# Peptides against a protein of PDB entry 3B8E, part 38

Target 1, 230 residues: chain A of PDB entry 3B8E
Amino acid sequence: PFLIFIIANIPLPLGTVTILCIDLGTDMVPAISLAYEQAESDIMKRQPRNPKTDKLVNEQLISMAYGQIGMIQALGGFFTYFVILAENGFLPIHLLGLRVNWDDRWINDVEDSYGQQWTYEQRKIVEFTCHTPFFVTIVVVQWADLVICKTRRNSVFQQGMKNKILIFGLFEETALAAFLSYCPGMGVALRMYPLKPTWWFCAFPYSLLIFVYDEVRKLIIRRRPGGWVE

## One batch from the design tools (peptide; aimed at target 1 E87 D112)

Design b1_p20_8_s2 (made by RFdiffusion4, then SolubleMPNN; from b1_p20_8, 13 letters changed)
Fold by OpenDDE base, seed 1:
Structure b1_p20_8_s2 (fold): chain B 230 residues (1-230), chain A 20 residues (1-20)
Amino acid sequence: as target 1 above (230 residues)
Amino acid sequence: EEIKKRLEKRREEEKKLKEE
């Protein structure tokens, strides 16, 4: 998100505080929960891998897969961002290069795509209104990411949801997201304004996409061991 | 069209606030 903010010169889609909340709040507990995940049911059926040849290929492919998942996650956040700004009169094309004027406190007549003028305060309210749903979008996408990370090869349907700590992690990150989104004073303290409940659903297509992508990937790995997807 | 209507409504509200 921050790289696109710099390159495209768009208004900041995700604030530093929200990034910290993700890194320290929503990511840590789920990540720790994965340490307690049960071994895949078929792990004992796997042949020993050649540590010199098979490990390097697998690490590259895993890195590529997680890179793709990360890109889908980012796209989900940006989709929510662009939808909110569009609903407030700022079309995506109009946002390109707008950052300089957007962040200038002395410019109080920034025009949207429909010729409406926005004061600095109004612009910042809209910007901070985008931070919360972007954050929530990341959390919702992380549900899928956390669930798919349970296994390397087996389907989630085969492995099941036996890890109670993982379930607790999903609950904790969701509760934290809800707290940050709806607790009074968060707008002042964290610059996270309240979220309409409907915005939680904006992330669902992307969570589903990640889930389907990973299940298809795992299915291919199961059907074609040693393929380029493994 | 819905966005336009919302923007028009906001403009009208802002105009009223400036006239008060």
Scores: peptide ipSAE 0.020, ipTM 0.533, DockQ to the pose 0.398
OpenDDE base, seeds 2, 3, 4, 5: peptide ipSAE 0.017, 0.018, 0.018, 0.019; ipTM 0.466, 0.467, 0.485, 0.464

Design b1_p20_8_s3 (made by RFdiffusion4, then SolubleMPNN; from b1_p20_8, 11 letters changed)
Fold by OpenDDE base, seed 5:
Structure b1_p20_8_s3 (fold): chain B 230 residues (1-230), chain A 20 residues (1-20)
Amino acid sequence: as target 1 above (230 residues)
Amino acid sequence: ELIEKKLEERRKKQKELEEK
């Protein structure tokens, strides 16, 4: 998010506080829950990997897969950001290069895509209104990430959802996201303004995309052992 | 509507701070 913010000179899509809430709040319990995940049912059927050749390839493939998933997460967040700004009169093309004037507190007549003038206060309200839905989008996508991380090769349907700690983690991160989004005073304390409940659903297609992508990947691995996807 | 509501809330808080 920050790289695109710098390169495109767009208004800040995700605040530092929201990033800290993701890293410390929503990711910690889910990550711990994976330590309690049951071994894949086929782990004892796999031949011992060659420690010299097979480890390096697997680490690269895992890194690439997580990189791709991270890109899908970012796309989901940015989609939500652009939709909110477009609904408030700022089309994506108009946002390019707008940051300098957007962040200037002395400019109170920044025009949107429709010629409406926005005060600094109004602009900052819209900006901070984007932060919470972006955060929630990441949390909803993280549901899929956590579920797909249960297995490396087996389908989630084969592994099942028996890990109670993982289920607790999903509820915890969701409850935290709801608390940060809707608790009175969070707009003042954390600059996280409440979002309409409909914004939670904007992330669902991306969560589904990640899930489908990983299931297809795992299916390919199962059908073609030793392929470039493993 | 959300912007207007938040602007009104800020104006109310500013008035409350000026009255204290």
Scores: peptide ipSAE 0.021, ipTM 0.527, DockQ to the pose 0.059
OpenDDE base, seeds 1, 2, 3, 4: peptide ipSAE 0.019, 0.020, 0.019, 0.020; ipTM 0.529, 0.519, 0.492, 0.535; seed 3 fails the geometry check

Design b1_p20_8_s4 (made by RFdiffusion4, then SolubleMPNN; from b1_p20_8, 11 letters changed)
Fold by OpenDDE base, seed 3:
Structure b1_p20_8_s4 (fold): chain B 230 residues (1-230), chain A 20 residues (1-20)
Amino acid sequence: as target 1 above (230 residues)
Amino acid sequence: EDIKRRLEERKEEEKKLKEE
């Protein structure tokens, strides 16, 4: 998100503080929880792999899969960002290159896509209104990411939700998201304005997409062991 | 209207933080 902010010169979609909250608050506990995940039920049924040939290929494929999931996650956040700005009169095309004027406090007549003029304060309210939904979108998508990362081959339905630490991680990141979204003072302290409950559902299609993608991937691996998707 | 409300809420929050 921050790189796109710099490269595309768009208004900041996700604040630096919110990024830190994700990295330190919402990602750490889930990541630790994965270290305590139970072994896959079929792990002992696998033949020994050739460490010289199979390791590098599999690591690359895993890295690519995580990269793809991360891209879908980012797209979910940006979708929410563009929807909010479009609802406020700023179409996505109009945002390109707008950052310089957007962040200039002395320019109080920035026009939206409909010719309406926006003061600096009004623009910053809209920007900070995007931060919370973007953050929440990331958290909701992370539910799917965390759940699918439990197994490499088995379906979530086959492996089950036996890791209590993982469940705690899901609860913790959700509680943190709710706290940051609804606690008084977060608008001033973290530039995160309160979120309407309806915005929690904006991320669900992306969460579902990731879940379906991974289940299909795992299904292919189960049906075609040693394939390129493993 | 939503933007105006958010501006007012922010001003109130900033005031409360200064009083504490």
Scores: peptide ipSAE 0.041, ipTM 0.655, DockQ to the pose 0.049
OpenDDE base, seeds 1, 2, 4, 5: peptide ipSAE 0.026, 0.020, 0.027, 0.029; ipTM 0.445, 0.472, 0.628, 0.625

## One batch from the design tools (peptide; aimed at target 1 F90)

Design b1_p21_1 (made by RFdiffusion4)
Pose (drawn by RFdiffusion4):
Structure b1_p21_1 (pose): chain A 230 residues (1-230), chain P 21 residues (1-21)
Amino acid sequence: as target 1 above (230 residues)
Amino acid sequence: DSFDTFVDSFTNALDTFFDEL
């Protein structure tokens, strides 16, 4: 968000005070939960994991979580950013502009008068909103992530999907997300009431592609064991 | 309703864009 927030002055889609609520507030229990996920093969069948080569974090990981999924998630929440403005003052070709606040009303876009009324408000579309819908969209993509990373080589199909802990936290996350999105009060130091019917399902189209994606690769990694690029 | 609002907003954005042209 902040990167694009510079390349094209299209208002702060994700908030800072909003970031400090996902890794340190949302994906918490899920990250923990992952730990309780059980085996994936006869482990005591493999040579000891060398320490110099086979690391923990590496390209294999970063490329598949920063340069792959980390992107597909990005669009999703970024897409919801537009819909959160679209059904209010959509600038899919417009927007790109410094939104000052000492002016008060003097400007707007797409047939409007947004000012002191819709200036304290002109932002209420990202503050109380957008950030929120983006926020939720991130959680919403985090579902399939917290299931495509549940396994490392087996389809969630012929593989246990019985991580009682994860499941009951995948909700204890998605729920908190709502309570943090409708919390009558703290919503001040935070975001605001989204339109439950849709101000959620925005990223939903995406969470899928995620699950659908890596699910194939795993099955790709298999049908071709020695594997190629995958 | 949300779809209709979206279409309306999109059409208005195009109309404004065409006026600017």

Design b1_p21_1_s1 (made by RFdiffusion4, then SolubleMPNN; from b1_p21_1, 19 letters changed)
Fold by OpenDDE base, seed 5:
Structure b1_p21_1_s1 (fold): chain B 230 residues (1-230), chain A 21 residues (1-21)
Amino acid sequence: as target 1 above (230 residues)
Amino acid sequence: DVLKRIKEALEKAKELLEKLE
C-alpha cells in the first residue's frame, strides 16, 4: 500500500497506526495458534527432508506467503479504498497525482471528479474514513490466510477446524478490529473513523478467492507431487 | 507518538467499559 501511495501519488490509503494494529494486534495471536495445529495426516508418509538440499523455508513458500497472497490482500484493500473515494466523488483516475494538493492544508478548494470543492478538513475526514475499511478488509482476508496456513498439502476440509486456539484467535482479531473501528474517540486518537457495518462484506470475495486459490493449489500438489506449486 | 495515542485510546476505552459494568 505504501509503495502505491508513493508511485501513484494518491491519498494515503492505510495509516501507520493501522499497520501497527495489524502487525501487533491481529496477526500475533492467530500466528501463535498455528503452533497448536494438528499435524497433517500424511506427514509420516512424506520422504524425510534432505538437510543438504532442501531448505525448511524455500523460495516457493516465501513467494506464496508474501507474493501471491499478499497481492490479493492488497487488491482487496485498494478496492475498498477506491469504492469509498468514488462514493465521495473521487474517481480512481482523478486520485492519480492528487496527493500533493490533498495534503496541503492551505488548499481548501480541491475539486472532486464532479467539480465539488473540498476543504482540507473534509478531505482528511474522507482519508481517515478509508483507513478503517482498509484495515478491516485486511482482517477479513487474514481469516482466509490463517485457515489456509493450517496445512501445506491437505485440504482444510480434510484437516477440519479442531484447533480451539485458532478459533479463539479468529474471534480475538475480529473483536479487536471491531473495537478499533467503532470505539468512541478512535477517530481522534488513531485516525480511524467508524465505518458502516456493510463494509465488512466488501472483503469477502477476496477472502473467498484466497481460500479457493489455495485449495486448488493444494489439490494440484496432491495430484501431482513435485510440481512447481509445492 | 503513535504508541502514546494507542495507549490513551485503550485507557479511554477501558474507562468506558468500566462505566458500563
Scores: peptide ipSAE 0.019, ipTM 0.309, DockQ to the pose 0.015
OpenDDE base, seeds 1, 2, 3, 4: peptide ipSAE 0.005, 0.007, 0.007, 0.007; ipTM 0.283, 0.301, 0.309, 0.306

Design b1_p21_1_s2 (made by RFdiffusion4, then SolubleMPNN; from b1_p21_1, 19 letters changed)
Fold by OpenDDE base, seed 2:
Structure b1_p21_1_s2 (fold): chain B 230 residues (1-230), chain A 21 residues (1-21)
Amino acid sequence: as target 1 above (230 residues)
Amino acid sequence: SVLEKIKKKLELAKKKLEELL
């Protein structure tokens, strides 16, 4: 997100505090929950044919899968960001290169895509209004990520929700998202303005996409053991 | 390795927090 902010020179989609809340709050407990997840019995019973190469390949594949999921999460966040800004009159194309004028306190006549002028204060309000939905979008997408990470090969429907630590992680990240979104003073303290409940649903298509992607991936792995998708 | 990655992320986040404060 921050790299895209710099490269595209768009208004800041995700505040530094929000990033910290993701990295420390929403990522840590889920990551711990995954560390305690029981490895599929099939993974533990298969002796690595070559412990060095098979471990390296497996680490690369896991890293690639997590990288892809992370990209989908980022896309979901940016989608939510662009939708909010578009609803406020700023179309995605208009945001390109706008950061310099957007962040300038002395420019109080920044025009939106419809010719409406925005003061610095108004622009910052809409910017900070994007931080919370971006965060919530990441959390909602993480629900799907955590659920799919339970299994390498088996469908979520087959293994079920047996990991109590994972359930706790899902609850914790959701509770944190709700707290940051609706607790009074968060707009001032964290620059995270209150979120309309409807924005929680903006991430659901991406959560579904991750779920479908992983189920398809797992289906391919089950049908073609030892393929490059493993 | 996951724990080390988490530790590294925590340290980085702590540093960023200290820079913000």
Scores: peptide ipSAE 0.021, ipTM 0.388, DockQ to the pose 0.016
OpenDDE base, seeds 1, 3, 4, 5: peptide ipSAE 0.010, 0.007, 0.020, 0.007; ipTM 0.325, 0.282, 0.381, 0.305; seed 5 fails the geometry check

Design b1_p21_1_s3 (made by RFdiffusion4, then SolubleMPNN; from b1_p21_1, 19 letters changed)
Fold by OpenDDE base, seed 3:
Structure b1_p21_1_s3 (fold): chain B 230 residues (1-230), chain A 21 residues (1-21)
Amino acid sequence: as target 1 above (230 residues)
Amino acid sequence: DVLKRIKEALERAKKLKEELE
């Protein structure tokens, strides 16, 4: 989000504070929870790795974590961002290069896609209105990400949801998201304005997409061991 | 690691913004 903000010169889609909340609040407990996940049912049937030739972290794992899943997550957030701005009169194409004028406090007549002039204060309200749903979108997508990370090969349906710490992590990140979205004063303190409850559902298709994608990937791995998708 | 780098970049950018305001 921040890289796109700089490169495309668009209004800030996700605030610095919200990123910190993701890193410290919503990602930490879930990540720790994965350390307590039960071993896959077939782990003892696998040959020991050769520590000299077999890497624990390879290009495929990096590609999955930061390339594929990360891109889907970012797309979910940006989708929500663009929808909100479009509903407020700013079409995606109009946002390109707009940041300089958007963030200038002395320009109070920035035009939207329909010729409506926006004051600095109005623009900042719209920007901060995007931060909360972007954050919530990330959290909702993280549900799927956390669940799929439970296993390397087995389906989630085969592995089950027996890790109580993981379940706690899901509730914790959801509770934090709800707190930040609806607690009075968060708009002033964190620049996260209140979220309409309907926006929680905007991320669900992306969570489902990640889940389905990973289940299909794992299915392919089971059918074709040693494939490039592993 | 990527998140750490992004976080650090964001913190630097935030500080710079605050200094310019």
Scores: peptide ipSAE 0.007, ipTM 0.229, DockQ to the pose 0.023
OpenDDE base, seeds 1, 2, 4, 5: peptide ipSAE 0.000, 0.009, 0.000, 0.006; ipTM 0.226, 0.246, 0.203, 0.259; seed 2 fails the geometry check

Design b1_p21_1_s4 (made by RFdiffusion4, then SolubleMPNN; from b1_p21_1, 18 letters changed)
Fold by OpenDDE base, seed 2:
Structure b1_p21_1_s4 (fold): chain B 230 residues (1-230), chain A 21 residues (1-21)
Amino acid sequence: as target 1 above (230 residues)
Amino acid sequence: SVLEKIKKKLEKALEKLKELL
């Protein structure tokens, strides 16, 4: 997100405090919960892999899969960001290069895509209004990520929701997201303005996409053991 | 690996916190 902010020179989609809340609040507890996930029934039946070659390949594949999921998460966040800005009159194309004028306190006549002028204060309200939905989008996408991380090969439908710690992690991140989104004073304290409940649904297509992607991946692995997708 | 990821995330978060302060 921050790299795209610099390269595209767009208004800041995700505030530093929001990033900290993701990294420390919503990512850490779920990540710990994954350490307690039950091993797949198939892991104990697999032949011992060559610890040098197969570990390296598996680490690369895992890194690639997590990299892809991270990209989908970022895309979901940016989608939500662009939708909110578009609803406020700023189309995505108009945002390119706008940051300099957007962040200038002395420019109070920044035009949107429809010729409406925006004061600095109004622009910052819209910017901060994007931070919370971006955060919530990441949390909602993380639901799917956490669920799919339970297994490498088995479908979620086969493994089930046996890890109580994972369920707790999902609850905790959701509760934190709700708290940060709706608790009075968060707009002042964290620059996270209240979120309309409807914005929670903006992430659902991306969560579904991750889920479908992983189920398809796992299906391919089950049908073609030892393939490059594993 | 999960612990290393957590450690890396914590370190990154601490660095960002230091930049904010």
Scores: peptide ipSAE 0.019, ipTM 0.409, DockQ to the pose 0.016
OpenDDE base, seeds 1, 3, 4, 5: peptide ipSAE 0.000, 0.000, 0.009, 0.000; ipTM 0.259, 0.178, 0.351, 0.307; seed 3 fails the geometry check

Design b1_p21_2 (made by RFdiffusion4)
Pose (drawn by RFdiffusion4):
Structure b1_p21_2 (pose): chain A 230 residues (1-230), chain P 21 residues (1-21)
Amino acid sequence: as target 1 above (230 residues)
Amino acid sequence: FSTLTNSFNTIASTITNIITS
């Protein structure tokens, strides 16, 4: 968000005070939960993991979580950003502009008068909103992530999907997300009431492609064991 | 210039109506 927030002055889609509420507030229990996820094979069958080569974090990881999924997620919440403006003052070709606040009203876009009324408001579309829908969308993509990372080589199919803990926390996350999105009050130091019917399902189209994606690769990694690029 | 701005606004509104649908 902040990166694009610079390349094309299209208003702060994700908020800072909003970031400190996902890794340190949302994905919390899920990250923990992952730990309770059980085996994946006869482990005591493999040579000791060398320490100099086989690391913990590496390209294999980063490329598949920063340069792959981290992107598909990105669109999703970025897509919701537009819908959160679209059904309010959509600038899919417009937007791209510094939104000052000492002016008050004097400007707008797409047939409007947004000002002191819609200036304290002009941002109520990202502050109380957009950030929120983006926020939720991130959570929403985090579902399939917290299930495509549940396994490392087996389809969630022929593999246990019985992580009682994860599951009951995948909700304990998705729920908090709502309570943090409708919390009557603290919503001040935070975001606001989204349109439950849709101001949620926006990223939903994406969460899928995620689950659908890596699910194939795993099954790709298999059918071709020695594997190629995968 | 006003005619162009009105055209852009019409296009933007049309796109908005499509996305809303």

Design b1_p21_2_s1 (made by RFdiffusion4, then SolubleMPNN; from b1_p21_2, 21 letters changed)
Fold by OpenDDE base, seed 4:
Structure b1_p21_2_s1 (fold): chain B 230 residues (1-230), chain A 21 residues (1-21)
Amino acid sequence: as target 1 above (230 residues)
Amino acid sequence: EEEERKKLLEELKKLRKELLE
């Protein structure tokens, strides 16, 4: 998210405090929960691989796969961001390069895509309105990410949802998202304005995309052991 | 063109500050 913010010079889609809440608040508990996941049945039955060649290759491939998932996650967040701004009159193309004027408190006549002028205060309200749904989108997409991380090769349907700690982590993450989204004062304290419940559903297609991606990936791995997709 | 835009923007900012003071 931050890289796109810099490269595209768009208004800040996610506040720094919100990023910290994601990194520290929503990621830690789920990550710990994964440490308690039961080993995949096929992993446990695997013969030892050549540790010198196979370990490095596998680590790179895993890193690449998670990098792709992270990209899908970021796309989900930005999708939500662009939808909200578009609903407020700022089309995605118009946002490119707008950051400098957007963040300038002395410019009170920034035009949207329809020629409407926006004061600094109005722009900041819209910006902060984007922070919450971006955050929520990340959380919803992380549900899928956490679930798929349970297994390396087996389908989620094969491995099942046995880890109660993971379920607790998902609940905690969701509860934190709800708290930050709807608790009075969060708009002032964290610049996270209340979110309409409908925006929670904006991320679901991306969660589904992650599931489909991972299941297809795992299917390929199962059919072609030792392939580059592993 | 970019330099001209920057100059105009700075001038506009100055004028707005003066108006709000």
Scores: peptide ipSAE 0.023, ipTM 0.517, DockQ to the pose 0.029
OpenDDE base, seeds 1, 2, 3, 5: peptide ipSAE 0.017, 0.018, 0.021, 0.013; ipTM 0.471, 0.491, 0.498, 0.442; seed 3 fails the geometry check

Design b1_p21_2_s2 (made by RFdiffusion4, then SolubleMPNN; from b1_p21_2, 21 letters changed)
Fold by OpenDDE base, seed 2:
Structure b1_p21_2_s2 (fold): chain B 230 residues (1-230), chain A 21 residues (1-21)
Amino acid sequence: as target 1 above (230 residues)
Amino acid sequence: KEEEREKLLEELKKLIEELKK
């Protein structure tokens, strides 16, 4: 997410402290959950495989899973960010290169895509309004990703919700998201303004699309083992 | 990839700190 911020020179979609909360809070429990789920899946693989080859394959699979999850989370967050800014008059194309003027406190007449002028304070309110929904979107996407990434081949319906650590992780990240979104003082401390409950549902269509995409992907892998989709 | 991600995160943290100045 930060690479896009730097490369595109757009307003900051997520605060630094919130990033740390994602890295330390929301990523740790899911990562542990995925490690346990993989260990369970590997134990069920009865075939005597070369331990060195299996370790390398597992490390590659883990690395790919974490990399893909991170990219999907970033895409989901940016989607919500662009939706909120577009609803406030800033179209995505207009945000390109706007950061310099956006962050300048002496410029109080930054125009949106419709010619509306925004003061520095108004811009920062809109920016900080994006932080909480961005974070919540990441959490909602993580719900789907954690369920999906249990296995490369098995459907969620086939694998089921047997991992209690996964369920705990989903609960923990949801509770953390609720705490950060609604606890008094988070707007000042974390630059996360309170979230309207309706914004929790903004990420659901995206999570559903990812879910459907991955189920289709897994179906293709099951039908065509060894394909490029794997 | 994880090492690259960590390096990228560190570079991003440095850039964010520079942008806060």
Scores: peptide ipSAE 0.000, ipTM 0.217, DockQ to the pose 0.019
OpenDDE base, seeds 1, 3, 4, 5: peptide ipSAE 0.000, 0.000, 0.000, 0.014; ipTM 0.214, 0.196, 0.207, 0.340; seeds 1, 5 fail the geometry check

Design b1_p21_2_s3 (made by RFdiffusion4, then SolubleMPNN; from b1_p21_2, 21 letters changed)
Fold by OpenDDE base, seed 1:
Structure b1_p21_2_s3 (fold): chain B 230 residues (1-230), chain A 21 residues (1-21)
Amino acid sequence: as target 1 above (230 residues)
Amino acid sequence: EEEEKRKLLEELKELRKKLLE
């Protein structure tokens, strides 16, 4: 997200505080929960033929898969960001290069795509309104990510939801998202303004996409063991 | 065209108010 912000010179979709909350709150606890995930039945049964080459290939393939999941996660956040800004009169094309004027507190007549002028304070309210749903989108997408990461080859339907720590992590992540989104004072303290409950659903297509993607990937791996998709 | 633009601007203002409530 931050790289796209720099490259496209768009208004910041995710604040530094929200990034910190993701890294410490939504990523750390789930990551710990994954460490205690029940071993996949298939992983324990297969001895690597060549521990050095098979490990290296597996690590590369895993890295590619997680990279793709990360891209889908980012796309979900940006989708929500662009929808909110578009509803406020800023079309995606108009946001390109707008950062300089957007962040300038002395410019109070920044025009949207329809010629409406926006003060600095109005722009920042809209920007901070994007932070919360972007964060929530990440959390909702992470539900799917955490669930799929418990297995490498087996379907979620085969492995089941047996890890109580993972379930607790999902609950904690969701509770944190709700707290940051709706607790009084978060708009001032964290620049995260409350969002409508409907915005939680904006992430669901991407969560589903990750889930379907991973299930298809795992299905391909099961059918074609040793493929580059693994 | 200008009247349509005004109408769209008013709709956007209303949407903004609803979004920021």
Scores: peptide ipSAE 0.033, ipTM 0.557, DockQ to the pose 0.118
OpenDDE base, seeds 2, 3, 4, 5: peptide ipSAE 0.016, 0.019, 0.020, 0.016; ipTM 0.430, 0.500, 0.451, 0.479; seed 4 fails the geometry check

Design b1_p21_2_s4 (made by RFdiffusion4, then SolubleMPNN; from b1_p21_2, 20 letters changed)
Fold by OpenDDE base, seed 1:
Structure b1_p21_2_s4 (fold): chain B 230 residues (1-230), chain A 21 residues (1-21)
Amino acid sequence: as target 1 above (230 residues)
Amino acid sequence: EEEKKRELLEKAKKLIEELKA
């Protein structure tokens, strides 16, 4: 995600504090939960055919799959960001290259896509308004990611949610997201302004997309063991 | 298009007011 901000030179959709909250608050507990998760029974039973080559191939393929999931997750966040900015008069095309002027405190007449001039303060309010929805989008998408990462081959429906720590992690990250989104003072402290409940739903299509993607991937792996999708 | 523009502007203004409050 951060690379897109640099390359496209768009206003910052996610602040450093929110990134930190994701990494430390929402990712850490779930990651720990996954570390204590019982290994998938089919993974444990697999004798590596060739322990050197198959391990490297599997690690590379897993890394690619997680990379793809991460990209979908980022796209969800960016979608939410672009929707919010568009609703505030800034169409995605207009945002390209706008960052320099957006972040300039001396420019108080930045025009939106409709010719309305925005002061620096107004722009920053809109920017910070995007931080919370972006964060929430990431959390909602992470629900799917965490659930699907539990298994490599088995469907979530087959494996079930037996790990109480994982369930706790999902509740914790959701509670944290709600706290950061709605607790008074978070706008000042963390630049996370309150989120309209409707914005939570913007993430669900991407969460579903990841879920479907992973289930399809797992289905392919089950049907074609040793394929490039592993 | 003008109506959409007006609606977007009103939404933006409302959002700004809500955040300044």
Scores: peptide ipSAE 0.017, ipTM 0.416, DockQ to the pose 0.072
OpenDDE base, seeds 2, 3, 4, 5: peptide ipSAE 0.000, 0.007, 0.000, 0.006; ipTM 0.206, 0.388, 0.184, 0.316; seed 3 fails the geometry check

